# Ledger of designs, part 168: peptides against a protein of PDB entry 6GMG

Target 1, 331 residues: chain A of PDB entry 6GMG
Amino acid sequence: DSDDRVTPPAEPLDRMPDPYRPSYGRAETVVNNYIRKWQQVYSHRDGRKQQMTEEQREWLSYGCVGVTWVNSGQYPTNRLAFASFDEDRFKNELKNGRPRSGETRAEFEGRVAKESFDEEKGFQRAREVASVMNRALENAHDESAYLDNLKKELANGNDALRNEDARSPFYSALRNTPSFKERNGGNHDPSRMKAVIYSKHFWSGQDRSSSADKRKYGDPDAFRPAPGTGLVDMSRDRNIPRSPTSPGEGFVNFDYGWFGAQTEADADKTVWTHGNHYHAPNGSLGAMHVYESKFRNWSEGYSDFDRGAYVITFIPKSWNTAPDKVKQGWP

## One batch from the design tools (peptide; made by RFdiffusion4, then SolubleMPNN)

Design b2_p12_7_s1 (from b2_p12_7, 4 letters changed)
Fold by OpenDDE base, seed 1:
Structure b2_p12_7_s1 (fold): chain B 331 residues (1-331), chain A 12 residues (1-12)
Amino acid sequence: as target 1 above (331 residues)
Amino acid sequence: SDPYAKVREYLG
């Protein structure tokens, strides 16, 4: 059986989606039906409903990352990433705790590190920063004005991000966004752009020069956020999955969840859109399915991953891929 | 069972 990726076919612009199905506490549907919903709800450019293009359908076919790709307009670079790590909890647990029965020291340390991350606080930090950035964008008509506004906002809030280098991903993220430079996008006008958020789950033990134990059970020191800013250096993330701990065991390389720019204040009520795998209707994996999960379902993750990051990027305000409210499922 | 399977990486 081949596992070749296939681009989903075009759907008529006015075709309404079939009802979503409940699956593991989330709303679930096949990728073709998601395209139908996307065209009805998220496809609008400058208020005009659009058919998903062949290029966009191809992006979508890549799986969970494809959902983020089609809605953000670019393959995720993950440069502006945030997380929250409780250093005191980590140190105290290592000092006062002990491995479970049958658990190795390396496995214990990896688990303790994973449990020391707070997904909700990481998400909150990203939303906080996105709000600051949006305020800096709204009245800025060139990048210089945007950067000046951003620095002022950070100073007013006494935010540690104000001390970041001018070349930092934090300050360079907007100018490095393709849609910002497009004539039908931002057209180099920051006020035409807005900050959006997606999340990535991945494995910490990706360093091939490290011990086998770190690759199997996690690297407790890897991908921690910087104190004060919450920024995570994602440069060493190479989409390498967790190493097997037993014969025949295999792990997924990553998971992406699209949040966009929802205004729901209660994190638990926010909706995250993601896919299970790349679209292979004629292969062993089968057709791609899209899930709309509440934050609780998304943030739980899987044993495949021991890190979660919340990433900020930008899209034109004329796009409707990141609306204020996202409704789970259909209708 | 876990609904997630292998996700394809973008190949430049």
Scores: peptide ipSAE 0.101, ipTM 0.742, DockQ to the pose 0.247
Fold by OpenDDE base, seed 2:
Structure b2_p12_7_s1 (fold): chain B 331 residues (1-331), chain A 12 residues (1-12)
Amino acid sequence: as target 1 above (331 residues)
Amino acid sequence: SDPYAKVREYLG
């Protein structure tokens, strides 16, 4: 129940953050302190610091998704998602592998499917595509020019994405981005926009019409990337958590991690920003905390999830929510 | 509960 969600109070623009604290290899702070950091580091519009608005603070209060929300400017739609799945490994393990002691067939298949995903390769694919998009954006002053550039780039790289339908999320993502159309955003000028990346961890077994086993242990066939493109159909993701396997057990519905547009070539050194839960300082969950994790910490995920997707969206270049370099913690 | 909010803490 999120009825006890509270919007964090405003922080003075000039208030410096308190130091972050280490937590399991990541930097951690309370949401109010993240707001302070955000205002100092990420809030800039056209080079000027901005106080996080009440609306933005409300977005942020939603938890991990709120971090992505406030930095991307919109609630994640997850339309342009990428992953990497080793089909050969999956088939081979199913054929030649055996359930562990006490493991049901459904558990075995779910586990094998989960283990057949490669988070790092999925992330790299998203970065590759984002780079292509950014090249297509840089000199395009209308959507038509952007699309033409994009197709040319894809053709040059012999990328399977070149065969996507014009109405696909891949080609429609820019025009469906609210900030692209905003006067103080992209103003319909692609060259004012840049591609950014966030990640979502979620549960595969969300189909309520499927077997209970799939809901409990995963659906091995769900949310796989298309061969060649790496695109994941996220349309069936309804934020449904894993089903309990024992009385009293509950699972998290999702996890979002914000990457932005970091230029660090080593994936292991990239920083991912996420939150633990919605902000409920007077409720049972308590205050929201924000984490800045290295890729290793982020990509490991939790047993609550068996899928990870890496999603591309766009923000105006005038925003500083996706800088080239992200420093973990404070100072 | 609001399905758009993260409604649980990390369980590990």
Scores: peptide ipSAE 0.210, ipTM 0.830, DockQ to the pose 0.149
Fold by OpenDDE base, seed 5:
Structure b2_p12_7_s1 (fold): chain B 331 residues (1-331), chain A 12 residues (1-12)
Amino acid sequence: as target 1 above (331 residues)
Amino acid sequence: SDPYAKVREYLG
């Protein structure tokens, strides 16, 4: 229940952040202190520092998804999602492996499926596609030019995405981005936009009409990437958490991590920004905390989730929410 | 609960 969610108060534009606290290889701070950092580092519009608005603070209060929401400018739709799945490993382990002691067949199959995903390769695929999109955006001053450039880039690379339907989220993603159409955003000029990346962790067993075992231990066949493209059909993701396997057990509905457009070539050195829960300073959950994690910390995930997707969206180049370099913590 | 908010802490 999120009825006790509260919007964090405004922070003065010139207030500097307090130092972050190290926590399990991450840098951690309370949400209000993140707002201070955000205003100093990420708030710039066309080079001018901005105070986080009431609306943005309201978005941020939603937790990890709020971090992505504030930085991307819209609630995540997750339509352009990528992952990497090792089909051969999956088949081989199912055939030649066996459940651990005390592990049911359903638990075994769910675990094997989870372990057959490669987070690093999924992330790299998203980065590859984002790079192609950015090249297509560079000198395109209308959507038609962008789409033509994109098709040419894909053809040159012999990328399977070239075979996607024109109505695919891949080709419609820019058109469906609100900030692209805004006068102070893209102003319908693709060259004013850039591709950015965030990640979502979620549960595969969300089909309420499926078996209880799939809801408790995962659906091995759900949310797999399409061969060649790496695209994941996210249409059946309804933010449904894992079902309890024991009395009193409960699981988190999702986790979002913001990457943006970092240029660090070493995946292990990239920084991912996320939150622990919605902001409830007067409730049982308490104040929201924001984490800046390295890739290993982010990609490790939790038992709450058995899927990770890397999603591409777009923001105006005039925003500084996705800089080339992200520094972990403060100072 | 609001399905669009993160409604719980990490379990690990």
Scores: peptide ipSAE 0.201, ipTM 0.826, DockQ to the pose 0.130
Fold by OpenDDE base, seed 4:
Structure b2_p12_7_s1 (fold): chain B 331 residues (1-331), chain A 12 residues (1-12)
Amino acid sequence: as target 1 above (331 residues)
Amino acid sequence: SDPYAKVREYLG
């Protein structure tokens, strides 16, 4: 129940953040302090600091998804999602492996499927595609030019994405980005936009018409990437959490991590920004906290989730919400 | 509950 969600108050534009707290290899702070950092570091539009608006603070209050929301400018649609799945490993483990002591067959299959995903390779694929898109955007002043450039880039790399339909999320993502069409955003000029990345962790067993075992232990066949492209069909993701396996057990519905457009080549050194829950300072959950985690911490995930996707969207280059370098914590 | 908000704290 998020009825007790509260919008964080405004912070003065020039208020400096308090130091972040180190926690399990990540930097942590309360949401109000993140707003202060955001205003100092990420708020810039055309080089000018901006106070986080009430609307943006409202977005942020939604938790981890709010971090992605405020930095990307829109609620995540997750349409252009990538992952990496080792089909051979999955098949071999099912054939030659065995359930652990006390593990059901369904639990075993769910676990094997989860372990057959590679978060790092999924992230690498997204970065590869984002790079191609950015090259296509660079000197394109209309969507037609962008699409032509994109097709050329894909052809040069012999990328399977070149075979996607024109209506595919891959090709339609830019035109469906609100900030692309905004006058003070892209203004319909692709060269004013750049590709950015965020990640979502979620549960595979969301189909209510499937077996209870799949809802409890995962659906081994759900949300796999297409061979060659790495695209994940996210249409059946409805933010449904894992089903309890015992009375009183509960799971988180999702986790979002914001990466943006960092240029750090070493994936392990990249920083991911996320939140713990929606902001409820007067409720049982308490105040929202924001975390800046290294990739190791982010990609590890939780038992609440058995899927990870890396999603590409677009923001105006005039925004500073996705800088090439992200510094963990404060100062 | 609001399906668009992160409803629970980290459990792990």
Scores: peptide ipSAE 0.231, ipTM 0.838, DockQ to the pose 0.149

Design b2_p12_7_s2 (from b2_p12_7, 6 letters changed)
Fold by OpenDDE base, seed 3:
Structure b2_p12_7_s2 (fold): chain B 331 residues (1-331), chain A 12 residues (1-12)
Amino acid sequence: as target 1 above (331 residues)
Amino acid sequence: YDPYAKVRKYLG
């Protein structure tokens, strides 16, 4: 249980990281060493390196979500999420496809639904929207100006997001960002903020009132993006893991990957930072490890999850937790 | 079970 979670100790500000370990196309290191890298590379506020605070180290200690937490400055709310789903593929496969040997109908439908999501297109949509938001932010000195700019940008692109309600997560995301309101953050000035992206993997079959089959094999109808906008209603994501399909089987509740604001145009070359589990150096799970993975490694996910969402949030431009270029590993 | 933490073994 999480009772074994420990906050990693402070690292000296000038301590250089040890080399990362290559592992299956990823760069891997222990959490303490990531803190060292973070302080050297990502910690800068207004161009000045910062030691990771005890609070930040505590956030980080929660595992994969901790990586996103420390870099975004807030616990993920996942309200502004995007995905891509090929409905035609889904329908065609259900109609013309057959369950594999030993595969139940429910398992077949769940698998087909999972395979009908396109991670790359989902990521592309999030990047597209983030770009629009950044253009809306750049010359806006109050929220009203930002919203006006955003609506204009969406209208120019004939984007379906222009039809979203004013209270939707799309329009309310900035005002609901704590760092936007902080004096040393955005100070209520949109032009001081930038859009950033992280990803969440999770299980679709979380409805406890649904069939056991959906909880075991996925809910084909759950967490689909809205047509045109790509928005995913994440309100039903309650961090409930997949139900076991066999005795002794267990699944994890989620996975988070931090992308930030990389400018690399090739999705395959983008770097995603994530953790394996909460830091428990004296427990059965052991020390937390941090991974820097290419998009292919990240997007592959695990059998624990059948949904992937790409989420937009905001950080102050003065933070360096989302640089335009991210190097995998160390040095 | 911690709703705020991922419980997973080491990744390869």
Scores: peptide ipSAE 0.049, ipTM 0.787, DockQ to the pose 0.125; fails the geometry check
Fold by OpenDDE base, seed 4:
Formats: sequence, structure tokens, C-alpha cells
Structure b2_p12_7_s2 (fold): chain B 331 residues (1-331), chain A 12 residues (1-12)
Amino acid sequence: as target 1 above (331 residues)
Amino acid sequence: YDPYAKVRKYLG
């Protein structure tokens, strides 16, 4: 019950975190301790450590989305999302493969579609685009300059994104970022901003007008990236979970993982920060825990989800919520 | 049910 959600209390600014616990290749801690780490490591604005505000703590209390929320500075809109889908693999497997024993046709098709997504390539595409955007931002002091730079960069790379409409989320993302317009943020200066990445796991079978089979086993045609650009239309993602296949079965609506702007070239060595559920210390779910996972652990996902998207947004360079290097756990 | 929050699940 969402009514059990509680905002974690404030932590003293000078309080050091307790050691994280190892958890199957991850570093894990309770939300209160993450707040302590966040204040020591990620809270800096203009080089000054900050106490996490009540508002930020409230955002964080929402669970996995809260981690992305507090670090990006806004609730995820997921408009600029990327993925990679192997169409040939999908077609070939459907043609030449067969359902497993006890597997329905719909279940087979859903599984094949899920397996046709490449999380690593999707992530790499997002990183590629973020890099292009960062180059475009670097010396641009107004939006016009940024857009011009961006178009030039895309042209030089012969990137299909150059053909996107001016109103596309790709080109409008910066101006639609609240922190870009804030005096203490970007102050309308693109060169004060940087691109950051987070990931969302979700269910493809969200169309209530579709078959029950698609809601239970996935919609093979839903949320595929556009060829060339890798852009995913996320407009139909309404945080609807997978439908149960048996009585008593229930699935989670989504999972969010925060990457930020790590410079580690090896995807397998990148760290993703995420939460297990909303903070309910007095409820059945218990206290929220925060995990710092390597890409392998993050990208594995859960049976609750058959789609993964990698989303680009922007934060001020003066924030330290997206450092070049992220270290797992504490110390 | 809160559509804007992760509803369930322990990881690990």
C-alpha cells in the first residue's frame, strides 16, 4: 500500500555512512545510509556539500524512481529513450524456433521479442548520443548555438538523428529541462549543462485494448526502437505492470537505474544505482534499500519486465550527482 | 497502488 510510504528523516551533514553490504555482486544499504553517502559524495553544488532537503528525501522515498529523481532533479519523463533491437534475430527465431514444452505461442513470441533486445547496444547508443550532446553543449551559450552545434555533430557522423523534427524530444529535451532554466542551474546557458543517462525497465504489454495474451506474455511489436536513430516512443508507457498468469501472482510496475555521466569505457564496469521499493519502515515492505549494481546485474532485470530503455536528460555541471567515476558501496 | 512508485520487491 502506497499509503505506507514514509519520508526518511534528515541525516546530519557530517555523518559518515556505515559500510555497505555485499549482495550478489552488488553493494546494498538502507535508504538512510544512502542519504549519508549521497551527502558526502553526490550532494555538492558548486563544490559545496549539501544536506539532502526534505523535498529530495521525499523524492527518494519513492524507491527506484526516487534514486533517479533525486539525482536528476526531476521526475523522469522518459521522452528521450534509446534501445537496440535485432530485427533479423527476431524474425529468424520466430521462423526457425519453436515454443518450449508447455510454452504457449504468445509466450514464445513474447520471449523471443524480449531476447531480441540488446541491452548493451542500447546503452552504448545512449552513451554515443550523450557524448554528441555534450560536445554540442560545451561552448554553446544559448540554445540556438547548442542546436547548431548538435546538427553539425550529427552531420559529421552521418547520424539519422539529424533528420528528427525540431520539436522532437531529441531537440527539445534541453529547453524542457527545469534545471536548465534555473538561475542556480544552467541559467539558460547550455555550456553549464551536461547530458546524463538513466535506465528504465518496464512491461511491453500495456495496451488494455490488446489481447490478454499480450498483457500476460508481452507485446512483441511494442516499444521497439526506430531504425537508425534508436529512439523508442515511450508515450504509451503508463507504468502498467505485467498481468498475472496465475492467481496470486503480481508484478512490479517498473524499475529505474541511475548511471549519470560515468566515463568508464567498459560497460561491464559501470555502476547503476537503484532502489528496491518505496520506503515503508512501518509497513509490510519494510525500509527502502538502495543498490549499486554493475551493468551485468542491472541489465539482467526481472521477469516483471521485457523492455529496457536508456534515457538521456540533463543536469547542471555544478551538481555532483553524476560524477565521472562512481565507486560501489562504502568506503 | 501508486503508479509513480515502485510497488513491491526485495532485490537479491
Scores: peptide ipSAE 0.049, ipTM 0.786, DockQ to the pose 0.126
Fold by OpenDDE base, seed 2:
Structure b2_p12_7_s2 (fold): chain B 331 residues (1-331), chain A 12 residues (1-12)
Amino acid sequence: as target 1 above (331 residues)
Amino acid sequence: YDPYAKVRKYLG
């Protein structure tokens, strides 16, 4: 519930950010200062700085999802999501491992499942697919050409994604992107768009018809990537948080991290931008803070979540919300 | 602020 959410005020276009504060290997700042940085660095449309609009500031005010929202231009749908799951590790640990002292069977299985996901490989898969998509986009001036290019690229690489249905999120993602259809965006020209990546952390145990144990400790079978493609069916993600394991305990429903289209080859050096909570400067939560974290810090996640997905969407190339290089903090 | 603290709320 965000009843006390407030939209951050406008910042002058020429106002430079204050220095970010280091925090546990991250760069941290208040949302207002992030807006200043955003205007200086990420706001460019067709090479011109823009003041963050009231609408964009409102999006941003929603917290972690707001960071992804303002930079991607749309509320995350999370349909084109990737992950990596080590099935062999999972099976082996279940078979040969033992619950820790005081750990229930359900808790053990949930933990083992969580630990069987490889965040780095999931991220790498998303980057791989995004690269393929970008190659398919670059010379395509209509959707048909784009789709044909994709199929060719995937066939050449013997990628299982080539077998996805035409209605699959993989093939439908571009045409379902509002900015693709906008005159000042893609204008229905794929070559004006580029693939970008964000990540979502969430809870696996969201099935209300399942056991309480799964809701408390995770559903080991939920939100696994499909073999070969790495696609995660996100249809069952309803932003339901982890169930409390003790009285008074509460968990957050999700976390979002914005990566964009960084070209840094070393995953560990990539920067992920995320927020802590909705902006409530006059409320108990206080002002929203924005963090720029390295991959290690981002992928670590929280106990609130046992799943991580890496999602591909698209933005116009004319936007600078996903530059090749992202510098952590300020200056 | 501790970024690892569970003092967070997001759009539900």
Scores: peptide ipSAE 0.038, ipTM 0.759, DockQ to the pose 0.298
Fold by OpenDDE base, seed 1:
Structure b2_p12_7_s2 (fold): chain B 331 residues (1-331), chain A 12 residues (1-12)
Amino acid sequence: as target 1 above (331 residues)
Amino acid sequence: YDPYAKVRKYLG
């Protein structure tokens, strides 16, 4: 129940953050202190620091999704998602592997499917596509020019995305971005926008009409990337958590991690920003905390989730919510 | 149930 959610108070623009707390390879702080850091580092519009608005603070208060929300400028739609799945590994393990002691067949298949996803390759695919999109944006002053550039880039690279329909989320993502249309944003000029990346962890067994086993242990066939493109159909993701496998067990609905547009070539050195839960300082959950995690920590995920997707969206270049370099923690 | 919020305890 999110009825206890509270919007964090405003922080003075020039207030410096307190030091972050290191925790198992992560940097952790309370949401109020993250706001302070955000104002010093990420708030810049056209080179000027901005106080986080009440609306932005409200978005942030929703937890992990709030971090992505405030930095991307919109609630995640997750339409342009990428992943990597090793079909050969999956088939081989199913054929030659065996369930562990006490593991059911359904549990075995679900686990094998989960382990057949490669988070690093999925992330790299998203980065590759984002780079192509950024090149297409660079000199395009209207959507038509952007789309033409994009098609040319894809053709030059012999990328399977060139075969996507014009109505595909791949081609429609820019026009469906609110900040692209804003006067102080893109102002309908693609060259004023850049591609950014966030990640979502979620459960595959969300189909309520499927077997109980799939809901408890995962659906091995669900949310796989299309061959060649790496695109994941996210239309069936309804934020339904994993079903309990034992009495008293419960799982959460999703996790979001913000990457932005970091240029660090080594995936292991990239920083992912995420929250633990909605802000409830006077409730049972307590105050929201924000974590800055390295890729290793982020990609490990939790038993709550058996799928990970890397999603592309767009923000104005005038925003500093997706800088080339992100420093973990403070100072 | 709020579909827009994650309900998880502290990490670590």
Scores: peptide ipSAE 0.049, ipTM 0.789, DockQ to the pose 0.124

